# Peptides against a protein of PDB entry 5B16, part 96

Target 1, 136 residues: chain A of PDB entry 5B16
Amino acid sequence: TPSRINHNERLEFLGDAVVEFLTSVHLYYLFPSLEEGGLATYRTAIVQNQHLAMLAKKLELDRFMLYAHGPDLCRESDLRHAMANCFEALIGAVYLEGSLEEAKQLFGRLLFNDPDLREVWLNYPLHPLQLQEPNT
Target 2, 136 residues: chain A of PDB entry 5B16 as posed
Amino acid sequence: TPSRINHNERLEFLGDAVVEFLTSVHLYYLFPSLEEGGLATYRTAIVQNQHLAMLAKKLELDRFMLYAHGPDLCRESDLRHAMANCFQALIGAVYLEGSLEEAKQLFGRLLFNDPDLREVWLNYPLHPLQLQEPNT

## One batch from the design tools (peptide; made by RFdiffusion4, then SolubleMPNN)

Design b2_p23_7_s4 (from b2_p23_7, 10 letters changed)
Fold by OpenDDE base, seed 3:
Structure b2_p23_7_s4 (fold): chain B 136 residues (1-136), chain A 23 residues (1-23)
Amino acid sequence: as target 1 above (136 residues)
Amino acid sequence: KREELLKKIKEFLEELVKEQEEA
């Protein structure tokens, strides 16, 4: 229905911003000497549809999408795009109904299969120079 | 250990960048 479509699109809009924000913050802290261009490059790569679709697959959203929208997903690229959008909507919903922290934890959990890498991503120690920044 | 982990994260990100460029 149009109402459900609008709701999902709104959640996607919110989720897109949350994913962008979380990605930006973590990259900023992890790579304190990396210039803006490099940070932006990594951010773009993390939030690209094909990567978000992969994260969505870990939640088995592909099964959901095929069930709900199979006839409209004739191409792999269409499925990937739909999965990425669905993932963003999910993150948006987690933030909306839960918290930014919960969204952060979920995103980090999916981003890295390796627990050690995940820990570094989620719980980064502040660089000494970052401690001098007022808003860190 | 942390430095090695950061290196691995960077390598992971570089692979994602390559995927983006190929898309």
Scores: peptide ipSAE 0.682, ipTM 0.945, DockQ to the pose 0.860
Fold by OpenDDE base, seed 5:
Structure b2_p23_7_s4 (fold): chain B 136 residues (1-136), chain A 23 residues (1-23)
Amino acid sequence: as target 1 above (136 residues)
Amino acid sequence: KREELLKKIKEFLEELVKEQEEA
């Protein structure tokens, strides 16, 4: 249905921005001494299709994708791309219908299976020098 | 312990970077 596709694309657009933003913020605070290039490198790695597809798989979106688009997703790369987009749409929906906080929690939960690492990611202690910077 | 956790996070991210480079 064209309307559903349009809706998903819009959600994907929003979700892409949310994922990018959340990733940026957390990296910024986690690595206060890391230069912009390093931050950008990590951000790119986190939001790459392959990784987002992996996160999507944790939500069993792969089964959904194969059910809805099976013949069109025979190639692994195509499936990964579609799953990444679907994941972005999901995050967009969570943000839209819920909040940025909910999106943050979901993303963090999926990002790290290790609860200790997740805790550090989600609840990073502020460096003393970071206290002088605006909360972005 | 936090420093160790940060190290692990960094290692995780570095692995993702490698994946990106290979993709």
Scores: peptide ipSAE 0.677, ipTM 0.945, DockQ to the pose 0.860
Fold by OpenDDE base, seed 1:
Structure b2_p23_7_s4 (fold): chain B 136 residues (1-136), chain A 23 residues (1-23)
Amino acid sequence: as target 1 above (136 residues)
Amino acid sequence: KREELLKKIKEFLEELVKEQEEA
């Protein structure tokens, strides 16, 4: 059995991939005419540590981090990085013990506070050129 | 309405891009 730290790092590894995948899929469908470079730019922005840390804050993970690791998180940048990692681990856990759909729903809820924007993000109409692609 | 929502999503993403560049 791996240590708690190792397990958390493994979940982080998994969560990183899930966040990247979900982000990629939704961007791909939402912007059917956007070139790869543009898609990559948006993806990078969505998954940047600063943004993931903000999403983590919505789940009050900052309180958890300060409670569990306060002495090592004196700098804002350190806290931000830790928050992003913790968020990835959480998404990884949701995927692992739940499903990709559950991870998708959670990520979408956190990504957009506006329910109308969230609906468009989660339930995008298929473009004619996307009909041959999986509808994940 | 969808077009308007897509525009807002794009604006949101552009703000994130700006944050990335400034980080």
Scores: peptide ipSAE 0.681, ipTM 0.945, DockQ to the pose 0.874
Fold by OpenDDE base, seed 2:
Structure b2_p23_7_s4 (fold): chain B 136 residues (1-136), chain A 23 residues (1-23)
Amino acid sequence: as target 1 above (136 residues)
Amino acid sequence: KREELLKKIKEFLEELVKEQEEA
């Protein structure tokens, strides 16, 4: 129904912002010496449709998408785009119904299969200069 | 240990960048 479509699109809108924000924050803290261009490059790479679709696949969203929209997703690029959108909507829903922390944890769990890398991503120490950024 | 992990994260990100460039 139109209402359901609108709801999903709104969740996607929210999720897109959450994914962008989380990615930005973690990159900012993990790489205190990386220039803005480098940060932006990494962010773009993390949030690209192909990557988000891969994360979505870990949640078996591909099976859902094929069931619901199989004929419209005959092209791999279309499937990737749809899965990326669905992933964003899911993150948006997690944020909306839960919290930013829960969205962060889910995103981190999907980003890294290696628990050690995941731990570094999720629980980074703040650099002394980063602590001073608000004052600069 | 942490520095090694950061290096691995960077390597992971660089691979994603390559994928983006090829898309």
Scores: peptide ipSAE 0.680, ipTM 0.945, DockQ to the pose 0.868

Design b2_p23_8_s1 (from b2_p23_8, 10 letters changed)
Fold by OpenDDE base, seed 2:
Structure b2_p23_8_s1 (fold): chain B 136 residues (1-136), chain A 23 residues (1-23)
Amino acid sequence: as target 1 above (136 residues)
Amino acid sequence: SLLEKLREYLDELVEEYRELQEE
């Protein structure tokens, strides 16, 4: 229904912001010496549809999308976009109905299969210079 | 270090992104 579509799009809008925010915050703290351009490059790579679609596969959203919209998603690019949007909507829903922390944890778990990388992403140490210049 | 490993991982993501953009 139109209302369902609108709701999903609104969740995508929210989820997009949450994904962008979480990515930005973590990159900022993890790489205190990295210039803005580098941070932006990493963020772009993380939040791109191709990557988010890959994360969505871990939630088996591909199976869901093919089940519900298979004929409309015959092109790989279309499927990627749909999966990425669905992933954003899901993150948005987690934030909306749960918390930013829950969204952070879910996103972090999906970002990395490597538990060490997951740990450093989620529990990054603060750099001394960041403590000195917290508002930079 | 783990940060270096993470950075390498992210660098790979960047390359994948660029490759996709070139297609």
Scores: peptide ipSAE 0.634, ipTM 0.929, DockQ to the pose 0.882
Fold by OpenDDE base, seed 4:
Structure b2_p23_8_s1 (fold): chain B 136 residues (1-136), chain A 23 residues (1-23)
Amino acid sequence: as target 1 above (136 residues)
Amino acid sequence: SLLEKLREYLDELVEEYRELQEE
């Protein structure tokens, strides 16, 4: 078993892929007439570290990071990057220990404070594989 | 529509991203 730090970095690696995948799938189905460049632009904006850090703040990960790693995170930019990484690790953990559906729901809930936007984001045509194997 | 509202939100997010990249 790897160290906790190594494990967290591995979860971050997994979570990064999950966040990107979920974002891609939602955008693909929500905007069927949008060209690849537009889809990629939206995806980049959604998964950028600054945005993920903002989502992380909703979970009070900033307080967690300062508590656990305060002396190592003196710069605001460093904190944002750490928060984004921690957020990815969290999503990775939810996917790993739970399911893709659970990761989807958590991510969707955090993406939008507006319940209408949250609903439209989550209300997209699901790929058959998501329905068949939500844990993969 | 809600989809248009979402599109507007995402457009704003993109603009914020671009502004950050220019800094």
Scores: peptide ipSAE 0.627, ipTM 0.926, DockQ to the pose 0.863
Fold by OpenDDE base, seed 3:
Structure b2_p23_8_s1 (fold): chain B 136 residues (1-136), chain A 23 residues (1-23)
Amino acid sequence: as target 1 above (136 residues)
Amino acid sequence: SLLEKLREYLDELVEEYRELQEE
């Protein structure tokens, strides 16, 4: 229904910002000597639809999308885009109903299958000259 | 180091992104 679509679009809008913010903050702290262009490149790669869709598969959102919208998703690219949007909406919902910290933890857990990389992403050492950021 | 490993992982994601954009 139009109302449901509108609600999901709003959550997607919020989730997009949350994913963008979290990614930016973590990259900023993890790579203190990396120039803006490099940081932006990594951010783009992390938040691209294909990557977010991959993360969405870990939550079995593909099954959900095919069940709910299968007839409208005839191409793989359409499914990936829809999954990415759904993932953003989910993160938006987690932030909205929970907290930024909860969104951070969920996103970080999904980003890496490697537990060492997950740990360094979520619990990165702060650079002594960097300003402390809230909720990081 | 773990940071180097992470960077290598991210570099791979960048390459995947570029490949997708070329299609």
Scores: peptide ipSAE 0.628, ipTM 0.926, DockQ to the pose 0.853
Fold by OpenDDE base, seed 5:
Structure b2_p23_8_s1 (fold): chain B 136 residues (1-136), chain A 23 residues (1-23)
Amino acid sequence: as target 1 above (136 residues)
Amino acid sequence: SLLEKLREYLDELVEEYRELQEE
């Protein structure tokens, strides 16, 4: 039986993939004229540790981490990385125990404080060229 | 437009990322 730590690391592994996948899909549809390099740049910025740590703060994971692991996370950089990993584990858990849709909704809600941006991210309109694609 | 607003937000995010990488 895997330890609790191993379980969290596995969830992080899964969550990392889910976050990257969701980000990729949304960017792909939102910016149909953007080249691969531009898409990759936005994706990298969205999923980088500092940004995910910021999203984690919205869930007050920082307070949780300091409570549970304060002595081990005395450095701010260590805390940010830990929060990012914990955030990924959370998304992984939501996907695993819920659904990809639930993970999508949670992630999207956290990505943007602006409700208009949140709406366009979660419910992007299909581009006319995309409407012609079978996989739309 | 909302897409332009989103693009601006993402551009800012990219800039923040680049600044972090330069450190």
Scores: peptide ipSAE 0.631, ipTM 0.928, DockQ to the pose 0.864

Design b2_p23_8_s2 (from b2_p23_8, 14 letters changed)
Fold by OpenDDE base, seed 2:
Structure b2_p23_8_s2 (fold): chain B 136 residues (1-136), chain A 23 residues (1-23)
Amino acid sequence: as target 1 above (136 residues)
Amino acid sequence: SLLERLRAYLDQLVADYQALLAE
């Protein structure tokens, strides 16, 4: 049986891919005239640790991390990195135990506090295969 | 437009990230 740490790292690995994939897909469709460099720039900004940590804070993962790890996360940079990893693990778990759609909804809901921007992000036309298989 | 607002939001994220890297 893998340790809790190993399990979390595996979920993080999966979640990292899911977050990057979802981000890529939505950017691709939202900005059809944007060159690859611009798409990559936006993606990097969205998925970088500082931003993911901010999203994690919306779920109060900071409180969880401080409770669980305490003095090991005394540095803000360490906390942010850990929060980002935890966020990825969460997304990975949601995808694994739920669906890509559920991961998309959670991620999109957190990305934007503005409901109008959230709606555009979440409901912009996606690839037909994703629409066909929303539960996978 | 909404897309323009979205892009502006993303541009700010990029700016924030670049500022972070510069530290």
Scores: peptide ipSAE 0.671, ipTM 0.945, DockQ to the pose 0.825
Fold by OpenDDE base, seed 4:
Structure b2_p23_8_s2 (fold): chain B 136 residues (1-136), chain A 23 residues (1-23)
Amino acid sequence: as target 1 above (136 residues)
Amino acid sequence: SLLERLRAYLDQLVADYQALLAE
């Protein structure tokens, strides 16, 4: 069996893709008139380490990381990076053991503290030109 | 509208990220 580290890294790999995918899909549907560059800009901002670390903090992963890996996380930037990775691994695990829908719901819930914005993100109306596109 | 508010939120995220990169 793979080591715990290897397993976590594999989950991180999967979670990274899931986060990227979910972000891309939602942005695509939410902003049907936004050019690719704009979509990519929003995606980058959403999935970058600092932001994911902020989301991770909502799950108190910072406390977990400091407890479990404190000696290796002396730098704040290292902690943020580790938190982001851990968050990705978590999303990967949710997807793997649950479903993409569950990952979507968790990610969306964490993305927005504002329930109205969360609702728009999670339950956006499909644009007429997008009705023929597959969804998650 | 809610979509406009969402857009504004995302714009702020972009600004924050760009500020971070500029450090």
Scores: peptide ipSAE 0.664, ipTM 0.942, DockQ to the pose 0.864
Fold by OpenDDE base, seed 3:
Structure b2_p23_8_s2 (fold): chain B 136 residues (1-136), chain A 23 residues (1-23)
Amino acid sequence: as target 1 above (136 residues)
Amino acid sequence: SLLERLRAYLDQLVADYQALLAE
């Protein structure tokens, strides 16, 4: 069987895809007139390591990482990278053992401190021209 | 509007990321 480290890396791989997928779907529905380049720009900003590390801090993963891997994380940039990876692994685990809906809810809750923005992100209306598109 | 506020929030994330890349 793979080590715990290898298992975590596999979860990270899965979580990376889930985070990108959820982000893409929400942006697609929220901004129906935004061109692909704009959608991609927002997606990149949302899923980049520093932002994911910030989200991870809300779950106190910084304390966890320093406790578990402190000697290997002497630089802040290394810590941010590790936190982002850990966050992806967490989302991967939530999807794997729970559901895409649960991953969606967790991710959305962390994305916004503003409850109004959180609500519009999680419960975006379908545009009339998007009625024939898959509902996700 | 909420959508405008959301977009402004995302614009800030983009700006933050671009600033990070410039360091």
Scores: peptide ipSAE 0.669, ipTM 0.944, DockQ to the pose 0.870
Fold by OpenDDE base, seed 5:
Structure b2_p23_8_s2 (fold): chain B 136 residues (1-136), chain A 23 residues (1-23)
Amino acid sequence: as target 1 above (136 residues)
Amino acid sequence: SLLERLRAYLDQLVADYQALLAE
């Protein structure tokens, strides 16, 4: 079995892809007339380190990180990056041990404190122009 | 609408990120 460090990095790798994928899918369906550049801009904003770190704070990962790695995380940027990575690892683990649906639900729950926005994010209607598109 | 509110939320995320990059 790989070291715990390597395992975490591998989970991070997987989680990064899952977060990217979920974000892409939701944006694609929610904004059928939005050009690729706009979709990419929103995706970047959603998955960038500061935002993921904010999501991680909702899980109290900041306290965990400071407790476990405080001396190595003296800079705020370092902490944000580490928290983002940890969040990705968490999503990766949820996907790996659970399912994409579970990862989707967790991610959506954390993305929005507003239940209405959460609902529209998770349960978007298909646009009429998307009827000819493959199911995702 | 909810979609408009969602988009506004996302626009704010973009703005926040851009502000971060400018630091």
Scores: peptide ipSAE 0.671, ipTM 0.945, DockQ to the pose 0.882

## One batch from the design tools (peptide; made by RFdiffusion4, then SolubleMPNN)

Design b2_p24_1_s1 (from b2_p24_1, 9 letters changed)
Fold by OpenDDE base, seed 1:
Structure b2_p24_1_s1 (fold): chain B 136 residues (1-136), chain A 24 residues (1-24)
Amino acid sequence: as target 1 above (136 residues)
Amino acid sequence: IEELAEELREKVARLREERRRRFE
């Protein structure tokens, strides 16, 4: 069995891909007339460490990180980076143990506090194959 | 993110208007 560190890094790897995928798919369908550059700009804004760290803070991962790694996180930038990684690992775990749909729901709920924005992000029509073959 | 949120708010408004028109 891999060490906890190795396992977390693997989950982070998976979660990074899931976050990237979900973000890309939603942006692609929400903005059908937006060129690649614009899509990429939005994606970068969503998946960058600074933003993921903010999402992580909503889950109080900062408290977790301070508890587990306090001495090594004396700088705010270090904490943000660690929180972003931890968030990715969490999403990876949700996907792995649950489903892509569960990861989608969690991620979308964290992206926006506004219920209207959540609704349009999560429920805007996507590719038919994704709707017809849910991961359950 | 702020710009994205604004674009989504506009989309919400458009979707609501389209829905309204469907049921008139």
Scores: peptide ipSAE 0.311, ipTM 0.799, DockQ to the pose 0.029
Fold by OpenDDE base, seed 4:
Structure b2_p24_1_s1 (fold): chain B 136 residues (1-136), chain A 24 residues (1-24)
Amino acid sequence: as target 1 above (136 residues)
Amino acid sequence: IEELAEELREKVARLREERRRRFE
């Protein structure tokens, strides 16, 4: 329905900002000596559609998209773009209905399969919401 | 992403080393 489409687009808008914010903050604290150009390069690599689509694939959003919109996704690039958008909408929804911490955790878990990398990524920085909800 | 992962691995190693030194 048009209303659902608009809602998803709004969630995507929000999710895009959340992903950008989380990425920026974590990179900033993890790499205190890295210049802006390097930070921006890492951020771009993380948030670009190609990468977000890979994260979406971990959630099997590719199967979902092909099932729901297969005829509209004839090109691989179209599928990647749609998956990235869907991923952003998901993050937006998690933030909206849950918390930034939950979005952070989900995003971090998907970013790295290596538990050591997950740990270091998620530990920087200590977010204020963690102080408010230490057991979350 | 591969480069980022490598940098993070190095950071993990450094952090572990620093932790080790604190207990020596």
Scores: peptide ipSAE 0.306, ipTM 0.794, DockQ to the pose 0.029
Fold by OpenDDE base, seed 5:
Structure b2_p24_1_s1 (fold): chain B 136 residues (1-136), chain A 24 residues (1-24)
Amino acid sequence: as target 1 above (136 residues)
Amino acid sequence: IEELAEELREKVARLREERRRRFE
């Protein structure tokens, strides 16, 4: 049985992939005429540590991180990095415990505060394979 | 992200316009 730390790192690994995947899929379908470079640019903007850390802050992970790891997070950049990793682990956990759809919903809801943007991000027609996901 | 948001806003606007046309 892996340690809790190892498990969290594994979840982070999984979450990283999930975030990358979801971002890629949504961008792909939302911007059918956008070239690869543009898609990649948007994806990078979404999945970069600074942005993920902002999403993590919406979940109050900053307070958690300071509480649990404060002595190791003296630098703001370190906190952001840790928060991003923690966010990925969370997404990984949601995917693992729930479904890709649930991960998508959580991620999408955090991405945009504007309800219109949120709606178009989450509900724009995507790949039909999503219909096969559990708890869809 | 801001640029992305702007693109999405434009998309929303287009979608709404298309929807409006379908009901007129």
Scores: peptide ipSAE 0.326, ipTM 0.808, DockQ to the pose 0.028
Fold by OpenDDE base, seed 2:
Structure b2_p24_1_s1 (fold): chain B 136 residues (1-136), chain A 24 residues (1-24)
Amino acid sequence: as target 1 above (136 residues)
Amino acid sequence: IEELAEELREKVARLREERRRRFE
């Protein structure tokens, strides 16, 4: 059986793709007149470790990380990186065990505290292939 | 993110205005 670490890394791999995908899709539809460079800029801002770590803090992953991996996370940059990875793994797990919709909802809820922004982000027309998401 | 949020706020405002117009 694979180690828990290996499993987490695999979930992180999946979660990274899910976060990237969800971000891309939402940005694409929300900003139909924005050029690729602008879309990429927003995406980078959303998915970069620093931002994902902030989202992770909302889930109190920092407590978990420091408790479980404190000795390895002495530097703030290391903690942020680890938190971002953990966040991705969480999203990956939500997608894997739940659905893309559930991952979308979780991610969107964390992205914006403002209910208006959250609503627009989550409910703006999305790619039709979302209806054809893989089984989880 | 702040710029994104601002643009989304503008979008919200536009959508609300459009909705208002549809119900007039």
Scores: peptide ipSAE 0.319, ipTM 0.801, DockQ to the pose 0.027

Design b2_p24_1_s2 (from b2_p24_1, 12 letters changed)
Fold by OpenDDE base, seed 1:
Structure b2_p24_1_s2 (fold): chain B 136 residues (1-136), chain A 24 residues (1-24)
Amino acid sequence: as target 1 above (136 residues)
Amino acid sequence: LEELARRLREEVAQLREERRAQFA
């Protein structure tokens, strides 16, 4: 069986893809006239470590990280990086154990505190996507 | 992110206007 660290790294890998995918899909349909450069810029802003760390803070992952790994996270920059990774792992876990929709809802709720912006992000018509989980 | 938020606010306004037009 893999170590706990290895498991988190795997979840982070998955979560990174999920976050990027959700962001890409939402931006693509929300801004049908925006060129690729603009879409990519917005995506980068959303998925960059600094921003994900801010989202992680909303979940109080900073307290969790300090409890679990305090001695290794003395620098704020190290903590932010770790929080971003932990956030990705969390999204990966939500997708893995739940669904893409659940990951979408969690991510969207954290992206915007403004209810109007949140509603548009979460409820804007998107292309229907059906995913099948691997059998093995 | 600030620019993104601005664009989304514009979308909110547009959607509300479309809704008002649809049911007016």
Scores: peptide ipSAE 0.262, ipTM 0.748, DockQ to the pose 0.026
Fold by OpenDDE base, seed 4:
Structure b2_p24_1_s2 (fold): chain B 136 residues (1-136), chain A 24 residues (1-24)
Amino acid sequence: as target 1 above (136 residues)
Amino acid sequence: LEELARRLREEVAQLREERRAQFA
């Protein structure tokens, strides 16, 4: 059995992919005329550590991280990075233990505070051949 | 992100307009 640290890192790895995927898919369908460069720019803005850390803060992961890893976090930038990683791990866990839909919902809810923007982001028609949710 | 939000708001507005037009 892997250590808890290794498990968290694995979840982070998975979560990174999930966040990347969800972001890519939604951007792709929301902006059908936008070129790859533009899509990539928006994706980067969404998935970069600084932004994910802000999302993590909405979940009060900053308090959690300081409690759990305070001695290892000597700089604010380190905290942000850790928060982003923890956020990814959380998304990974939600995907793994729940579903892609649940991960999508959680991520989307955090992306926008405006309910109209949330609705568009989350409910914009996507391709019917969407990936099946994983089995637990 | 602000540009993204702006564009999404435009999409919202457009969708609302289209919806209204469907029933006008």
Scores: peptide ipSAE 0.269, ipTM 0.748, DockQ to the pose 0.027
Fold by OpenDDE base, seed 5:
Structure b2_p24_1_s2 (fold): chain B 136 residues (1-136), chain A 24 residues (1-24)
Amino acid sequence: as target 1 above (136 residues)
Amino acid sequence: LEELARRLREEVAQLREERRAQFA
C-alpha cells in the first residue's frame, strides 16, 4: 500500500495538471485575441502557489494544515506552499474520484467571489461535451 | 489577477449588452 504521503504527492501531480489545464482552457476561450504571452501571464497569476494558497484558505485548509502539521509549518511561507500543494492534491482527488467538470466547478467557485465573474469564467468556454452535442 | 478581473468584468458587460440586443 502506498504511503499517504506518496498518495498525496501523486494527487498533487495530477491536480497540478488539472489546475493548469482548466486555467488554460478558460483563458483560451475567454480571450481569443490574447497572445500566448498574455495567456501565460494570466495563467501564472492564477496557478502560482501564493494564489492557490489563497484559494486553499477559502476551504479552511490552513486550519487543517496547522492542526495536522503545525510544528513543521512555523513559517507563513511554508504554510502557503503546503496549502498550495494540498489544494492541488484536492483538485486532483476531485478529478480522480469525480470528474473534470466537478473539478472545474470547484475551482471556478473559488476563483471568484463575484457571481458575475464566476458565471462568465465557468460558462464561457465550450465544454467538450457541448461540442459533441448534436446541433439537432 | 486584478487585470484579469478587469478584463472579465469587461467581458461580462459585453455579454450583457449582447444579450440585451438579442432580446430587444
Scores: peptide ipSAE 0.301, ipTM 0.768, DockQ to the pose 0.029
Fold by OpenDDE base, seed 3:
Structure b2_p24_1_s2 (fold): chain B 136 residues (1-136), chain A 24 residues (1-24)
Amino acid sequence: as target 1 above (136 residues)
Amino acid sequence: LEELARRLREEVAQLREERRAQFA
C-alpha cells in the first residue's frame, strides 16, 4: 500500500504537468509571434518554485505547512520549496478530482490580481478542445 | 513576470481596441 507521502508525490507529479501545460497553452495562444525561447522564459517565470510558493501563500498554504511540517521547515527556503510542491499537489488534486477547467480557473485566478490581466489570461481563445472542456 | 505582465497589458489594450473598432 502506497504511503501518504507517495500519494502526495504522485499528485505533485501530476500537478507539475498540469501547471506547465496550462501555462504553455496560454502563453502559446496569447503570444502567437513569440519564439520558443521567449515562451520558455515566461513559462519558467510562472512555474518556478519561488513563484508557485507565492501563489501558495495566497491560499494560506504556509499556515498549513507550518502546522503539519513545521519542525522540518526551519528555513524559509525549505518552506517555499515545500509550498511550491504543495501547490502543485493541490492543482493535481483539483485536476484529478475536478477538471482541467477547474484547475485552469484556480491557477488563473491566483496568477493575477489585476482583473484585466486575469480576464485575458483566462478568456483568451484557446484550443477548441479546451474550450469544450466539461463544465465550461 | 514583470515583462510578462507588461506584455499581457499590451494584449489587453489591443483586444479592447479591436473590440472598440468592431462596434464603432
Scores: peptide ipSAE 0.283, ipTM 0.758, DockQ to the pose 0.030

